# Peptides against a protein of PDB entry 2V3S, part 91

Target 1, 95 residues: chain A of PDB entry 2V3S
Amino acid sequence: PISLVLRLRNSKKELNDIRFEFTPGRDTAEGVSQELISAGLVDGRDLVIVAANLQKIVEEPQSNRSVTFKLASGVEGSDIPDDGKLIGFAQLSIS

## One batch from the design tools (peptide; made by RFdiffusion4, then SolubleMPNN)

Design b2_p26_2_s2 (from b2_p26_2, 15 letters changed)
Fold by OpenDDE base, seed 2:
Structure b2_p26_2_s2 (fold): chain B 95 residues (1-95), chain A 26 residues (1-26)
Amino acid sequence: as target 1 above (95 residues)
Amino acid sequence: SAFEEKIAAFQAARRERRRRAEAEEA
């Protein structure tokens, strides 16, 4: 399995790491993304972008060690998006 | 925190599904 970490800020703007495994051929990017949403960890509006980037990293985990992407849920927030601080952005990385 | 509890629940649920799938394949 591929060991992954999804780093993002919660509603209190606190940075959190969500660790999980991904098994190619058993798991799907969209499926895991839906689980994250169902758990209340990811905003439903971010399904597409999370799934796309999860797919990207699991396709070539040796080459794509980390991917940072803009969240749809963060665009209309009061805070200005910042990829360095992961404000309005999330990051997937290989553990 | 509430968010950390959600993380734990998510992880536990995934582990359980994985164990069940592996058991069915054995």
Scores: peptide ipSAE 0.749, ipTM 0.935, DockQ to the pose 0.932
Fold by OpenDDE base, seed 3:
Structure b2_p26_2_s2 (fold): chain B 95 residues (1-95), chain A 26 residues (1-26)
Amino acid sequence: as target 1 above (95 residues)
Amino acid sequence: SAFEEKIAAFQAARRERRRRAEAEEA
Protein backbone atom coordinates (compact mmCIF):
# COMPACT_ATOMS: atom_id res chain seq x y z
CA PRO B 1 0.00 0.00 0.00
CA ILE B 2 0.96 3.63 -0.63
CA SER B 3 1.01 5.89 2.46
CA LEU B 4 -0.32 9.36 1.62
CA VAL B 5 -0.91 12.69 3.36
CA LEU B 6 -3.50 15.23 2.22
CA ARG B 7 -2.67 18.68 3.61
CA LEU B 8 -5.35 21.38 3.49
CA ARG B 9 -7.02 24.13 5.51
CA ASN B 10 -10.38 23.65 7.22
CA SER B 11 -13.19 26.23 7.33
CA LYS B 12 -11.39 27.96 10.22
CA LYS B 13 -8.32 28.31 7.95
CA GLU B 14 -6.36 25.88 10.15
CA LEU B 15 -3.83 23.64 8.39
CA ASN B 16 -4.41 19.88 8.84
CA ASP B 17 -2.78 16.64 7.69
CA ILE B 18 -5.02 13.72 6.70
CA ARG B 19 -3.08 10.44 6.57
CA PHE B 20 -4.44 7.42 4.68
CA GLU B 21 -3.31 4.38 2.68
CA PHE B 22 -4.04 3.67 -0.98
CA THR B 23 -3.92 0.11 -2.36
CA PRO B 24 -3.65 -0.07 -6.16
CA GLY B 25 -6.16 -2.52 -7.62
CA ARG B 26 -8.47 -2.24 -4.59
CA ASP B 27 -8.88 1.52 -4.19
CA THR B 28 -9.77 4.08 -6.85
CA ALA B 29 -8.90 7.78 -6.84
CA GLU B 30 -12.55 8.75 -7.25
CA GLY B 31 -13.69 6.34 -4.53
CA VAL B 32 -11.26 7.66 -1.92
CA SER B 33 -12.09 11.25 -2.91
CA GLN B 34 -15.79 10.54 -2.34
CA GLU B 35 -14.97 9.12 1.11
CA LEU B 36 -13.13 12.36 1.98
CA ILE B 37 -16.14 14.40 0.89
CA SER B 38 -18.61 12.19 2.78
CA ALA B 39 -16.49 12.63 5.92
CA GLY B 40 -16.76 16.42 5.56
CA LEU B 41 -13.02 16.83 5.01
CA VAL B 42 -13.16 17.96 1.38
CA ASP B 43 -15.71 20.23 -0.34
CA GLY B 44 -17.94 18.43 -2.84
CA ARG B 45 -16.99 20.96 -5.52
CA ASP B 46 -13.41 19.66 -5.33
CA LEU B 47 -14.19 16.02 -6.26
CA VAL B 48 -12.78 16.27 -9.79
CA ILE B 49 -9.53 18.06 -8.92
CA VAL B 50 -8.78 15.89 -5.85
CA ALA B 51 -9.45 12.66 -7.75
CA ALA B 52 -7.30 13.77 -10.70
CA ASN B 53 -4.31 14.63 -8.51
CA LEU B 54 -4.71 11.53 -6.35
CA GLN B 55 -4.66 9.44 -9.53
CA LYS B 56 -1.52 11.27 -10.68
CA ILE B 57 0.45 10.60 -7.50
CA VAL B 58 -0.54 6.90 -7.18
CA GLU B 59 0.32 6.17 -10.83
CA GLU B 60 3.99 7.05 -10.28
CA PRO B 61 4.64 7.50 -6.55
CA GLN B 62 8.42 7.30 -7.02
CA SER B 63 8.40 10.25 -9.44
CA ASN B 64 5.51 12.25 -7.96
CA ARG B 65 6.49 12.64 -4.31
CA SER B 66 4.29 15.73 -3.88
CA VAL B 67 1.56 17.48 -5.87
CA THR B 68 -0.04 20.86 -5.07
CA PHE B 69 -3.29 21.84 -6.78
CA LYS B 70 -5.87 24.63 -6.82
CA LEU B 71 -9.24 23.94 -5.20
CA ALA B 72 -12.47 24.93 -6.94
CA SER B 73 -13.93 25.83 -3.54
CA GLY B 74 -11.12 28.32 -2.95
CA VAL B 75 -11.69 30.45 -6.05
CA GLU B 76 -14.76 32.28 -4.73
CA GLY B 77 -13.25 32.94 -1.32
CA SER B 78 -12.28 36.37 -0.04
CA ASP B 79 -8.69 35.25 0.48
CA ILE B 80 -6.22 35.47 -2.39
CA PRO B 81 -5.13 31.96 -3.46
CA ASP B 82 -1.54 31.11 -2.51
CA ASP B 83 0.08 27.72 -3.18
CA GLY B 84 2.95 28.38 -0.76
CA LYS B 85 0.58 28.99 2.14
CA LEU B 86 -2.00 26.48 0.87
CA ILE B 87 -4.72 29.13 0.68
CA GLY B 88 -7.21 27.89 -1.91
CA PHE B 89 -4.77 25.02 -2.57
CA ALA B 90 -4.27 21.50 -1.22
CA GLN B 91 -1.24 19.20 -1.26
CA LEU B 92 -0.91 15.42 -1.65
CA SER B 93 2.40 13.82 -0.69
CA ILE B 94 3.96 10.40 -0.12
CA SER B 95 4.41 9.76 3.61
CA SER A 1 -11.23 19.88 17.38
CA ALA A 2 -14.30 19.04 15.32
CA PHE A 3 -12.21 18.73 12.16
CA GLU A 4 -9.73 16.39 13.86
CA GLU A 5 -12.63 14.20 14.98
CA LYS A 6 -13.78 13.98 11.36
CA ILE A 7 -10.28 12.86 10.37
CA ALA A 8 -10.32 10.12 13.02
CA ALA A 9 -13.77 8.93 11.92
CA PHE A 10 -12.68 8.83 8.27
CA GLN A 11 -9.58 6.80 9.14
CA ALA A 12 -11.49 4.36 11.35
CA ALA A 13 -14.18 3.74 8.73
CA ARG A 14 -11.57 3.17 6.03
CA ARG A 15 -9.63 0.66 8.16
CA GLU A 16 -12.83 -1.26 8.87
CA ARG A 17 -13.73 -1.50 5.17
CA ARG A 18 -10.20 -2.72 4.40
CA ARG A 19 -10.40 -5.48 7.03
CA ARG A 20 -13.77 -6.65 5.70
CA ALA A 21 -12.53 -6.73 2.11
CA GLU A 22 -9.44 -8.75 3.08
CA ALA A 23 -11.53 -11.24 5.05
CA GLU A 24 -13.92 -11.79 2.13
CA GLU A 25 -11.05 -12.47 -0.26
CA ALA A 26 -9.58 -15.19 2.03
Scores: peptide ipSAE 0.749, ipTM 0.934, DockQ to the pose 0.839
Fold by OpenDDE base, seed 1:
Structure b2_p26_2_s2 (fold): chain B 95 residues (1-95), chain A 26 residues (1-26)
Amino acid sequence: as target 1 above (95 residues)
Amino acid sequence: SAFEEKIAAFQAARRERRRRAEAEEA
């Protein structure tokens, strides 16, 4: 299995690391993304972007060690999106 | 924190599904 970390800020703007394993052939990017949403860890509006980037990193984990992407839920927030600070952005990486 | 508890729950649920799937394949 592939060991992954999803780094993002919670509603209190605190940075958190969500560690999980992905098994190719058993797990799907969309399925795991739905689990994250169901757990209340990811906003439902971010399903598409999270799934797309999760698929990207698991298809070539040796080449894509880290991917940072803009969240749909962060666009209309009070804070200006910033990829460096992960404001309105999330990051997937291989642990 | 509440968010950390959600992380733990998410992780536990995934571990359980994996364990079940592996048992069915054995």
Scores: peptide ipSAE 0.749, ipTM 0.935, DockQ to the pose 0.934
Fold by OpenDDE base, seed 5:
Structure b2_p26_2_s2 (fold): chain B 95 residues (1-95), chain A 26 residues (1-26)
Amino acid sequence: as target 1 above (95 residues)
Amino acid sequence: SAFEEKIAAFQAARRERRRRAEAEEA
């Protein structure tokens, strides 16, 4: 399995790491993304972008050690999106 | 925190599903 970390800010704007394993052939990017949403960890509006980037990183984990992406839920927020600070952005990385 | 509890729940659920899947394959 591939050990991953999803880093993003919670509603209190605190940075959190969500560690999980991804097993190719058993897990799907969309499925895991749905689990994250169901758990209340990811906004439902971010399903597409999270799934897309999760798929990207698990396809070639050796070359895609980290991917940072803009959240749909963060675009209209009061804070200006910032990929460096992960404001309106999330990051997937290989653990 | 509430968010950390959600993380733990998410992780526990995934671990349980994995254990069940592996057991069924054996």
Scores: peptide ipSAE 0.749, ipTM 0.935, DockQ to the pose 0.934

Design b2_p26_2_s3 (from b2_p26_2, 15 letters changed)
Fold by OpenDDE base, seed 3:
Parts: structure tokens; sequence; C-alpha cells
Structure b2_p26_2_s3 (fold): chain B 95 residues (1-95), chain A 26 residues (1-26)
């Protein structure tokens, strides 16, 4: 399995790392993304972007060691999006 | 924290599903 870390800010704007495994051929990017949303860890509006980037990193884990992407839920917030601070952005990386 | 509890619940569910899937495929 592929060991991954999803780094993002929670509702209190605190930075967190979510560690999980992805098994190619058993797990799907959309399925895992839905589980993250059901757990209350990811906003439902971010399903598409999280699934797309999860798919990208698991397809080529040797080349895509880290991907940072803009969240749909972050655009409507009062804070200005910033990829360096992960404000309105999340990051997936190989553990 | 409440967020940490959600993370652990998420991880536990995935761990359980993986174990069940492996047992079924064996």
Amino acid sequence: as target 1 above (95 residues)
Amino acid sequence: SEFDKKVEAFRERRRRRAAEAEAEEA
C-alpha cells in the first residue's frame, strides 16, 4: 500500500496531518475522498478537487511526492488563500 | 481534540475494512 499524508486546516484554522494508506486496485480516489468527508475531515464541496489530486499522486507516487491544491471551500472564506500557509489550500504527500 | 477524534475514527474504519478485505481474498 501507499502511505499518504493529507495536510490541511480544520474549522479552527489549525494545521493537521491525516495519515492513511491507499491500496491500488482496492481503493479508489473518489471512495477515500468520500470517507474523509463522511468523517468530517474534509468539506463536501471539496470532493472533486481532493479526489482529482489523490488520483494524481497514487498514479505516479514516485514522481508526485507532494501536490498542493486550492480548496473550493476556501474561496468563500474571509481569509485570503495562500498555498504557502495552506490557507484555502490542502497538501497530499507520500509518507 | 474533537478533530483528532475524527481522524482516529476515520483511520480505525479504514483499518478494519482493509483487514476484512484481505481475509476475504485469502
Scores: peptide ipSAE 0.722, ipTM 0.922, DockQ to the pose 0.933
Fold by OpenDDE base, seed 1:
Structure b2_p26_2_s3 (fold): chain B 95 residues (1-95), chain A 26 residues (1-26)
Amino acid sequence: as target 1 above (95 residues)
Amino acid sequence: SEFDKKVEAFRERRRRRAAEAEAEEA
């Protein structure tokens, strides 16, 4: 399995790391993304972007050690998006 | 924290599903 970390800010704007494993052939990017949403860890509006980037990192984990992407839920927020601070952005990385 | 509890619940569900899947495949 591929060991991953999803780093993002919660509703209190606190930075958190969510560790999980992805098993190719068993798990799907969309399925795991939906589990994150169902758990209340990811905004439902971010399903597409999270799934797309999760797919990207798991298909070539040696080449894509880390991917940072803009959240749909962060665009309309009061804070200005900032990839360096992960404001309106999330990051997936190989553990 | 509330968020931490959600993270652990998420992880627990995934661990359980993985165990069930492995048992069914064996």
Scores: peptide ipSAE 0.723, ipTM 0.923, DockQ to the pose 0.930
Fold by OpenDDE base, seed 2:
Structure b2_p26_2_s3 (fold): chain B 95 residues (1-95), chain A 26 residues (1-26)
Amino acid sequence: as target 1 above (95 residues)
Amino acid sequence: SEFDKKVEAFRERRRRRAAEAEAEEA
């Protein structure tokens, strides 16, 4: 399996790492993304972007060691989006 | 924290599903 880390800020704006494994042929990017939303870890508005980037990293994990992407839930927030600080952005990386 | 508890619950569910899938394939 592929060992991944999803880094993002919670509702208190605290940075967190979510470690999980992805098994090609068993797991799907959309399925795991839905599990993250159901767990209350990801905003439901971010399903599409999380699934797309999860798919990207598991397709070529050796080439795509890290992907940072803009969250739909962060666009209209009080804070200005910043990929370096992961404000309105999340990051997937190979563990 | 509350968020940490959600993370661990998520991970536990994933581990259980993986174990069940492996048992079915065996």
Scores: peptide ipSAE 0.723, ipTM 0.923, DockQ to the pose 0.937
Fold by OpenDDE base, seed 5:
Structure b2_p26_2_s3 (fold): chain B 95 residues (1-95), chain A 26 residues (1-26)
Amino acid sequence: as target 1 above (95 residues)
Amino acid sequence: SEFDKKVEAFRERRRRRAAEAEAEEA
């Protein structure tokens, strides 16, 4: 399995790491993304972008050690998106 | 925190499903 960390800010704007494993051939990017949403950890509007980037990193985990992506939910937020501070952005990385 | 509880719930569900899948494949 691939050990991953999803880093993003919670509703209190605090940065958090969500550690989980992804098993190729058993898990799907969209499936795991939906689980994150169902758990209330990711905004439902971010399904597409999270799934796309999760797919990207699990396809080539050796070369794609980290991916940072813009959240759809962050666009209309009060804070200006900032990839460096992960404001309106999330990051997936290999643990 | 509330967020931490959600994280642990998520991880626990994933862990359980993985264990069940592994047992089924064995």
Scores: peptide ipSAE 0.723, ipTM 0.923, DockQ to the pose 0.934

Design b2_p26_2_s4 (from b2_p26_2, 18 letters changed)
Fold by OpenDDE base, seed 4:
Structure b2_p26_2_s4 (fold): chain B 95 residues (1-95), chain A 26 residues (1-26)
Amino acid sequence: as target 1 above (95 residues)
Amino acid sequence: SAFDAKVAAFQAANAARRAAAEAAEA
């Protein structure tokens, strides 16, 4: 399986790393994304963007070692989105 | 923390599902 890390800020704005595995051919990007949402780790509004980027990284893990993407849930927040600080952004990377 | 608990739960489910699938294929 592919070992991944989802880095994002929780409701307290604390940066966290969520480690998990993805098995190509068995897991789907949308399925795992939905599991993240069901666990309360990702906002439901971010399903599309998380799934899209998860798919991107797992299809070519050696080429796409890290992907940073804008969260839909972060756009309407009071904080100005910042990809460097992962404010309104999240990051997927190969562990 | 509450967030940590959510992470742990997700990870446990992730691992359990994988283990079950591997066992079924054996």
Scores: peptide ipSAE 0.737, ipTM 0.927, DockQ to the pose 0.938
Fold by OpenDDE base, seed 3:
Structure b2_p26_2_s4 (fold): chain B 95 residues (1-95), chain A 26 residues (1-26)
Amino acid sequence: as target 1 above (95 residues)
Amino acid sequence: SAFDAKVAAFQAANAARRAAAEAAEA
């Protein structure tokens, strides 16, 4: 399986790394994204963007070692989105 | 923390699903 890390900020704005595995041919990007949402780790509004970027990184993990993407849930927040600080952004990377 | 507990639960479920799938394929 592919070992991945999802880095994002929790409700206390603390940066966290969520490590998990993805098995090509068994897991789907949308399925794993739904599991993250069901666990309360990802906002439901971010299903599309998380699934799209998860698909991107697992289809070519040797080429896409890290992807940073804007969260839909972060757009209307009080803090200005910042990809460098992962405010309103999340990052997927190969462990 | 509450967030850490959610992470642990997610990871446990991920591992359990993977183990079940591997057992079914054996």
Scores: peptide ipSAE 0.736, ipTM 0.927, DockQ to the pose 0.946
Fold by OpenDDE base, seed 5:
Structure b2_p26_2_s4 (fold): chain B 95 residues (1-95), chain A 26 residues (1-26)
Amino acid sequence: as target 1 above (95 residues)
Amino acid sequence: SAFDAKVAAFQAANAARRAAAEAAEA
């Protein structure tokens, strides 16, 4: 399996790393993304963007070592989105 | 923290599902 890390901020704006595994041919990007949402770790509005970027990294894990993307849930927040600080952004990377 | 507990639960489920799948294929 592919070892991944999802880095994002929780509701208290604290940065967290979530480690998990993905098995190509068995797991799907949308399925794992839904599991993250069901666990309360990702906002439901971010299903599409998380799944798209998860798919990108798992289809070419040797080439795509890290992807940073804007969250739909972060656009209308009080904080200005910032990819460097992962405010309104999340990051997937190969462990 | 509450968030840490959610992370742990997600990771436990991820590991359990993987273990079950591996056992089924053995």
Scores: peptide ipSAE 0.735, ipTM 0.927, DockQ to the pose 0.922
Fold by OpenDDE base, seed 2:
Structure b2_p26_2_s4 (fold): chain B 95 residues (1-95), chain A 26 residues (1-26)
Amino acid sequence: as target 1 above (95 residues)
Amino acid sequence: SAFDAKVAAFQAANAARRAAAEAAEA
């Protein structure tokens, strides 16, 4: 399996690393993304963007060691989006 | 924290599902 880390901020704006595994051919990017949403870790509005970037990293994990992407849930928030600080952004990386 | 608990639950489910699938294939 591929060992991944999803880095994002919680509701208290604290940065967290969520480690999990992904097995190509068994797991799907959309399926795992839904599990993150069901767990309350990712906003439902971010399904598309999380799944797209998860697919990107798992299809070529040796080349795509890290991907940072804008969250739909962060666009209309009170905080100004910032990819460097992961405000309104999340990051997927190979563990 | 509440968030940490959610992370732990997700990780446990992720590991359990994978372990069950691997056991079924053995």
Scores: peptide ipSAE 0.736, ipTM 0.927, DockQ to the pose 0.960

Design b2_p26_3_s1 (from b2_p26_3, 9 letters changed)
Fold by OpenDDE base, seed 4:
Structure b2_p26_3_s1 (fold): chain B 95 residues (1-95), chain A 26 residues (1-26)
Amino acid sequence: as target 1 above (95 residues)
Amino acid sequence: SAQTAADSADTKKKNAAMNAARKAKA
């Protein structure tokens, strides 16, 4: 399995590392993304973008060691999006 | 990333619960 870390700010704007495994052939990017949402770890509005980037990283884990992407939920926040500070952005990386 | 993760208790609990659920499903 591929060990992944999703770095994402919670509702209190605190940065957290969310750890999970992805097993190719058993897991799907959309399925795991839905589990993240169901667990309350990811905003439901971010299903598409999280799934897309999860798919990207698991299809070529050696080439895509880390991906940073803009969240749909972030554009509605009061803070200005910033990829460096992961405000309105999330980062997915290989553990 | 250069940013430091807080590893909030609430998030950690949710993450653990998610992983436990995934393990049980498999």
Scores: peptide ipSAE 0.715, ipTM 0.919, DockQ to the pose 0.234
Fold by OpenDDE base, seed 1:
Structure b2_p26_3_s1 (fold): chain B 95 residues (1-95), chain A 26 residues (1-26)
Amino acid sequence: as target 1 above (95 residues)
Amino acid sequence: SAQTAADSADTKKKNAAMNAARKAKA
């Protein structure tokens, strides 16, 4: 399995590393994304973007070691999105 | 500069629960 880390700010704006595994041929990007949402770790509005980037990183984990992407949930927030500070952005990386 | 993760107790608990659920259905 592929060991992944999703770096994402919680509702208190605290940056956290969320760790999980992805097994190609058994897991799907959308399925794991739904599990992240069900666990309260990802906003439901971010299903599409998380699934898309999860798919991207697991397609070629040796080449795509890290991907940073804009969250839909961050668009209407009070804070201005910033990929460097991961405000309104999340980062997936290979552990 | 690189950001440092807080790894809050609440997030860790949710993460552990998610992984436990995944293990149970595997």
Scores: peptide ipSAE 0.715, ipTM 0.919, DockQ to the pose 0.235
Fold by OpenDDE base, seed 3:
Parts: sequence; structure tokens; C-alpha cells
Structure b2_p26_3_s1 (fold): chain B 95 residues (1-95), chain A 26 residues (1-26)
Amino acid sequence: as target 1 above (95 residues)
Amino acid sequence: SAQTAADSADTKKKNAAMNAARKAKA
């Protein structure tokens, strides 16, 4: 399995590393993304973008060691999106 | 520079629960 880390701010604006595994041929990007949402770790509005980037990283984990992407949930937030501070952005990386 | 993760208790609990659920259904 591929060990992944999703770095994302929680509702208290605290940055957290969310750890999970992805098994190619068994897991799907959308399925795991839905689990993250169901667990309360990811906003439901971010299903599409998280799934897309998860798919990207698991397709070529050797080449795509880390991907940073803009969250849909962060666009209408009070804070200005900032990829460096991961405000309105999340980072997915290979552990 | 890279930000430092806080790994809050609440998020850690949710993450652990998620992984436990995945392990149980595997």
C-alpha cells in the first residue's frame, strides 16, 4: 500500500497531518476521499478536488511525491487563500 | 518554510477512527 499524508487545517485553523493508506486495485480515489469526508476530516465541498489530486499522486507515486491544491471550501472563507501557509489549500504527499 | 503540524487531539482521534474503520472492513 501507499502511505499518504494529507496536510490540512481543521476547523480551528490548526494544521494537521492526516495519515492513511491507499492500495491500488482495491481503493479508489473517490472512495477514500469520501471516507475522509465521512470522518469529518475533509469538507464535503472538496470531494472533487481531493479525489482528483489523490488520483494523480497514486497514479505515479514515484514521480508525484507531493501535490498542493486549492480547496473549494476555502474560496468563500474569511481568510485569503495562501498555498505557503496552507490556508484554503491542502497538501497531499507520500509518507 | 514548511509549516509545523499541530496534530490536534480531535483531528488525531478522527484520523484514528477512520483508519480503524478501514481496517475493520478490509
Scores: peptide ipSAE 0.715, ipTM 0.919, DockQ to the pose 0.236
Fold by OpenDDE base, seed 5:
Structure b2_p26_3_s1 (fold): chain B 95 residues (1-95), chain A 26 residues (1-26)
Amino acid sequence: as target 1 above (95 residues)
Amino acid sequence: SAQTAADSADTKKKNAAMNAARKAKA
């Protein structure tokens, strides 16, 4: 399995590393993204963007070691998005 | 600059629960 880390700010604006495994052929990007949402770790509005980037990283984990992407949930927020501080952004990487 | 993760108790608990649920499905 592929060991992944999703670096994302929680509702308290604290940056956390969410760790999980992805098994190609058994897991799907959308399925795991739904699990992250169901667990309360990812905002439901971010399903599409998280799934898209998860798919990108797991299809070629040796080439795509890290991806940073803008969250839909962060666009309409009060905080100004900042990819460097991961405000309105999340980062997915291979552990 | 690089950011350091806090790994808050609440997030860790949710992450553990998620992984436990996934393990149970397997």
Scores: peptide ipSAE 0.715, ipTM 0.919, DockQ to the pose 0.237

Design b2_p26_3_s2 (from b2_p26_3, 8 letters changed)
Fold by OpenDDE base, seed 5:
Structure b2_p26_3_s2 (fold): chain B 95 residues (1-95), chain A 26 residues (1-26)
Amino acid sequence: as target 1 above (95 residues)
Amino acid sequence: SAQTAKDSEDTKKLNAAMNAQRRARA
């Protein structure tokens, strides 16, 4: 399995590392993204972008060590998006 | 700027629970 970390700000705007595994051939990017949403870790509006970037990182985990992407939920928020501070952005990385 | 991620007891518990659930139904 591929060990991944989703770095994302919670409702208190605190950065948290959410660790999970991805098993190629068994897991799907969309499926795991749905699990993250069901767990309350990801906003439902971010399904598409999380799944797309999860797919990107798991297809070549040796080359794609980290990906940072803009959240749809962040655009609708009051805070100005900032990829450096992961405001309105999230980061997936290989553990 | 520096990114300081939190890995509190609650976060650890959540991570463990999520992964445990995934393993249980795999």
Scores: peptide ipSAE 0.039, ipTM 0.648, DockQ to the pose 0.165
Fold by OpenDDE base, seed 4:
Structure b2_p26_3_s2 (fold): chain B 95 residues (1-95), chain A 26 residues (1-26)
Amino acid sequence: as target 1 above (95 residues)
Amino acid sequence: SAQTAKDSEDTKKLNAAMNAQRRARA
């Protein structure tokens, strides 16, 4: 299995690391993303973007060690999106 | 730039719970 870390800010705007495994052939990017949403770890509006980037990182984990992507949920937020600060952005990385 | 992140008690609990549930369903 691939050990992954999803880094994103919680409701208190604190950076948190969510750790989970992805097993190719058993897990799907969309399925795992739905689990993350179900667990309250990801906003439901971000299903598409999280799944897309999760797919990207797991299809070539040796090449894609980290991906940072813009959250749909962050677009309408009061804070200005900033990939460097992970405001309105999340990061997936290989653990 | 490098950023520091935390693993709060709530996050740790969520991490453990989610992964435990996933393992249980497998």
Scores: peptide ipSAE 0.042, ipTM 0.654, DockQ to the pose 0.163
Fold by OpenDDE base, seed 2:
Structure b2_p26_3_s2 (fold): chain B 95 residues (1-95), chain A 26 residues (1-26)
Amino acid sequence: as target 1 above (95 residues)
Amino acid sequence: SAQTAKDSEDTKKLNAAMNAQRRARA
């Protein structure tokens, strides 16, 4: 399995790492993304973007060691999006 | 640039719960 870390800010705006495994051929990007949402770790509005980037990283984990992407849930927030600070952005990386 | 992150106690619990649930369904 591929060990992944999803880094994003929680409701207290704290930057946290969420760790999970992905097994190619058994797991799907959308399925795992749904699990993240069900666990309250990801906003439901971010299903599409999380799944897309999860798919990208698991397709070529040796080449795609990290991907940073804009969250849909961050668009309506009061804070100005910033990829360097992961405000309105999240990061997936290989653990 | 380099970023600092942590696992809060709540995040640790959620990490464990999610992975445990996934293992149970496998």
Scores: peptide ipSAE 0.044, ipTM 0.657, DockQ to the pose 0.182
Fold by OpenDDE base, seed 3:
Structure b2_p26_3_s2 (fold): chain B 95 residues (1-95), chain A 26 residues (1-26)
Amino acid sequence: as target 1 above (95 residues)
Amino acid sequence: SAQTAKDSEDTKKLNAAMNAQRRARA
C-alpha cells in the first residue's frame, strides 16, 4: 500500500497531518476521499478536488511525491488563499 | 516563516479510527 499524508488546516487554523493508506487495485480515489469526508477530516465541498489530486498522486507516486491544491471550501472563507501557508489549500504527499 | 504542522491527540485518534475502520472492511 501507499502511505499518504494529507496536510490540512483544522477549524483552529492549525496545520494537521492526516495519515492513511491507499492500495491500488482495491481502493479508489473517490472512495478514499469519501471516507475522509465521512470521518470529518475533509469538507464535503472538497470531494472533487481531493479525489482528483489523490488520483494524480497514486497514479505516479514516484513522480508526484507531493501535490498542493486549492480547496473549494477555502474560496469563500475570510482568509486570503495562500498555497505557501496552506490557507485555502491542502497538500497530499507520500509518507 | 515556515509553518509547523502537528499531529494533535484528536488527530491521532481520528487517524487511528479511520485506518482501523478501513482495515476492518478490507
Scores: peptide ipSAE 0.040, ipTM 0.648, DockQ to the pose 0.174

Design b2_p26_3_s3 (from b2_p26_3, 14 letters changed)
Fold by OpenDDE base, seed 1:
Formats: C-alpha cells, structure tokens, sequence
Structure b2_p26_3_s3 (fold): chain B 95 residues (1-95), chain A 26 residues (1-26)
C-alpha cells in the first residue's frame, strides 16, 4: 500500500496531516475521497479536486511525491486563498 | 516558509476513526 498524507486546514483553520493508505487495485481515488468526506475531514465540495489529485499522485508515486491544489471550498471562504499558507489549498504527499 | 501541521485532537480522532473503519472492511 501507498502511505499518503493530506495536509489541509480544518474548520478551525488548524493545519492537520491526515494519514491514510491507498492500495492499488482495491482502492479508488474517488472512493477514498468520499471516505475522507464522510469522515468529516474534507468538505463535500472538494470531492472532485481531491479525487483528481489523489489519482495523480497514486498513478506515479515516484514522480509525484507532492501535489498542492486549490480547494473549491476555499474560493467562497472569507480568507484569501494562499498556496504557501495552505489557505484554500491542500497538499497531498507520499509519506 | 514550510507550514507545520498542528494535528488537533478533533481532526486526529476523525482520522483514526476513518482508518479503523477502512481496516475493518479489509
């Protein structure tokens, strides 16, 4: 399995490292993304973007060690999106 | 500068619960 870390801010704007494993052939990017949403760890509006980037990192984990992407939920937020501060952005990386 | 994760207790708990559910289904 591939050990992954999703770094993003929770509803209190606190940055967290969410850890999970991805098993090729068993897990799907959309399936795991839905589990993250169901767990209350990811905003439901971010299903598409999280799944897309999760797919990207697991298809070539040796080349894509880290990806940072803009969240749909961050666009309507009060804070100005900032990829450096991970405001309105999340980061997926290989653990 | 690189951002440092806080790993709040609430989020950590949710993460652990999610992983426990996933492991139980394997």
Amino acid sequence: as target 1 above (95 residues)
Amino acid sequence: MPQTAKDSEHTKKLNEEMNAKREARR
Scores: peptide ipSAE 0.707, ipTM 0.913, DockQ to the pose 0.236
Fold by OpenDDE base, seed 2:
Structure b2_p26_3_s3 (fold): chain B 95 residues (1-95), chain A 26 residues (1-26)
Amino acid sequence: as target 1 above (95 residues)
Amino acid sequence: MPQTAKDSEHTKKLNEEMNAKREARR
């Protein structure tokens, strides 16, 4: 299995590393993304973008060691999006 | 500079619960 880390700010704006495994052939990017949402770890509005980037990283984990992407849930927030500070952005990486 | 994760107890708990559920379905 591929060990992944999703670095994302929670509702208190605290940066957290969410850890999970992805098994090619058993797991799907959309399925795992739904599990993250159901667990309360990811905003439902971010399903599409999380799934897309999860798919990207698991396709070639040796080449795509880290991907940073803009969240839909962060666009309408009061804070100005910042990819460096992961405000309105999240990061997936290989553990 | 890279941001440092805090790993709050609440988020950590939710993460562990999610992984426990996934493991149970294997």
Scores: peptide ipSAE 0.707, ipTM 0.913, DockQ to the pose 0.235
Fold by OpenDDE base, seed 3:
Structure b2_p26_3_s3 (fold): chain B 95 residues (1-95), chain A 26 residues (1-26)
Amino acid sequence: as target 1 above (95 residues)
Amino acid sequence: MPQTAKDSEHTKKLNEEMNAKREARR
């Protein structure tokens, strides 16, 4: 299994590390992303972008140790997106 | 500059619950 960390801000704009495992052949990027949303950890509007980047990191974990991506939920917010501060952005990394 | 994670108790609880459910399905 691949140990992953999803770093993103909650509704209070607090940065958190969410940890979970991904088992190739048993888990799917979309399935795990839906679980993150159902758990209240990810905004439902971000299903597509989270799944796409999760797929990217798990298909080549040796080459893709970390990926930072823009959230759909962040675009509609009042804060200006900033990948360095992870405002309107999230980061997936191999633990 | 690297960002410091808050790791709030609420988020930790939700994360633990999610993982517990996933493990139970295996």
Scores: peptide ipSAE 0.707, ipTM 0.912, DockQ to the pose 0.218
Fold by OpenDDE base, seed 5:
Structure b2_p26_3_s3 (fold): chain B 95 residues (1-95), chain A 26 residues (1-26)
Amino acid sequence: as target 1 above (95 residues)
Amino acid sequence: MPQTAKDSEHTKKLNEEMNAKREARR
């Protein structure tokens, strides 16, 4: 299995590392993304972007050690998106 | 600059619950 970390700000704007495993052939990017949303860890509006980037990182984990991406939930937020501060952005990385 | 995670207790709890559920299902 691939050990992953999703770095993401919660509803209190606190930065957290969400840890989970991905098993190729058993898990799907879409499925795990749905689980993250169901758990209350990811906004439902971000299903597509999280799944797309999760797929990217698990396809070639040795090459894609970290990916940072813009959240759909962040575009309409009060704060200006900032990839450096992970405001309106999230980061997936290999643990 | 890299950001430092706070790892709030509430988020940790949700994360652990998710993982426990996944492990129990498999």
Scores: peptide ipSAE 0.707, ipTM 0.913, DockQ to the pose 0.227

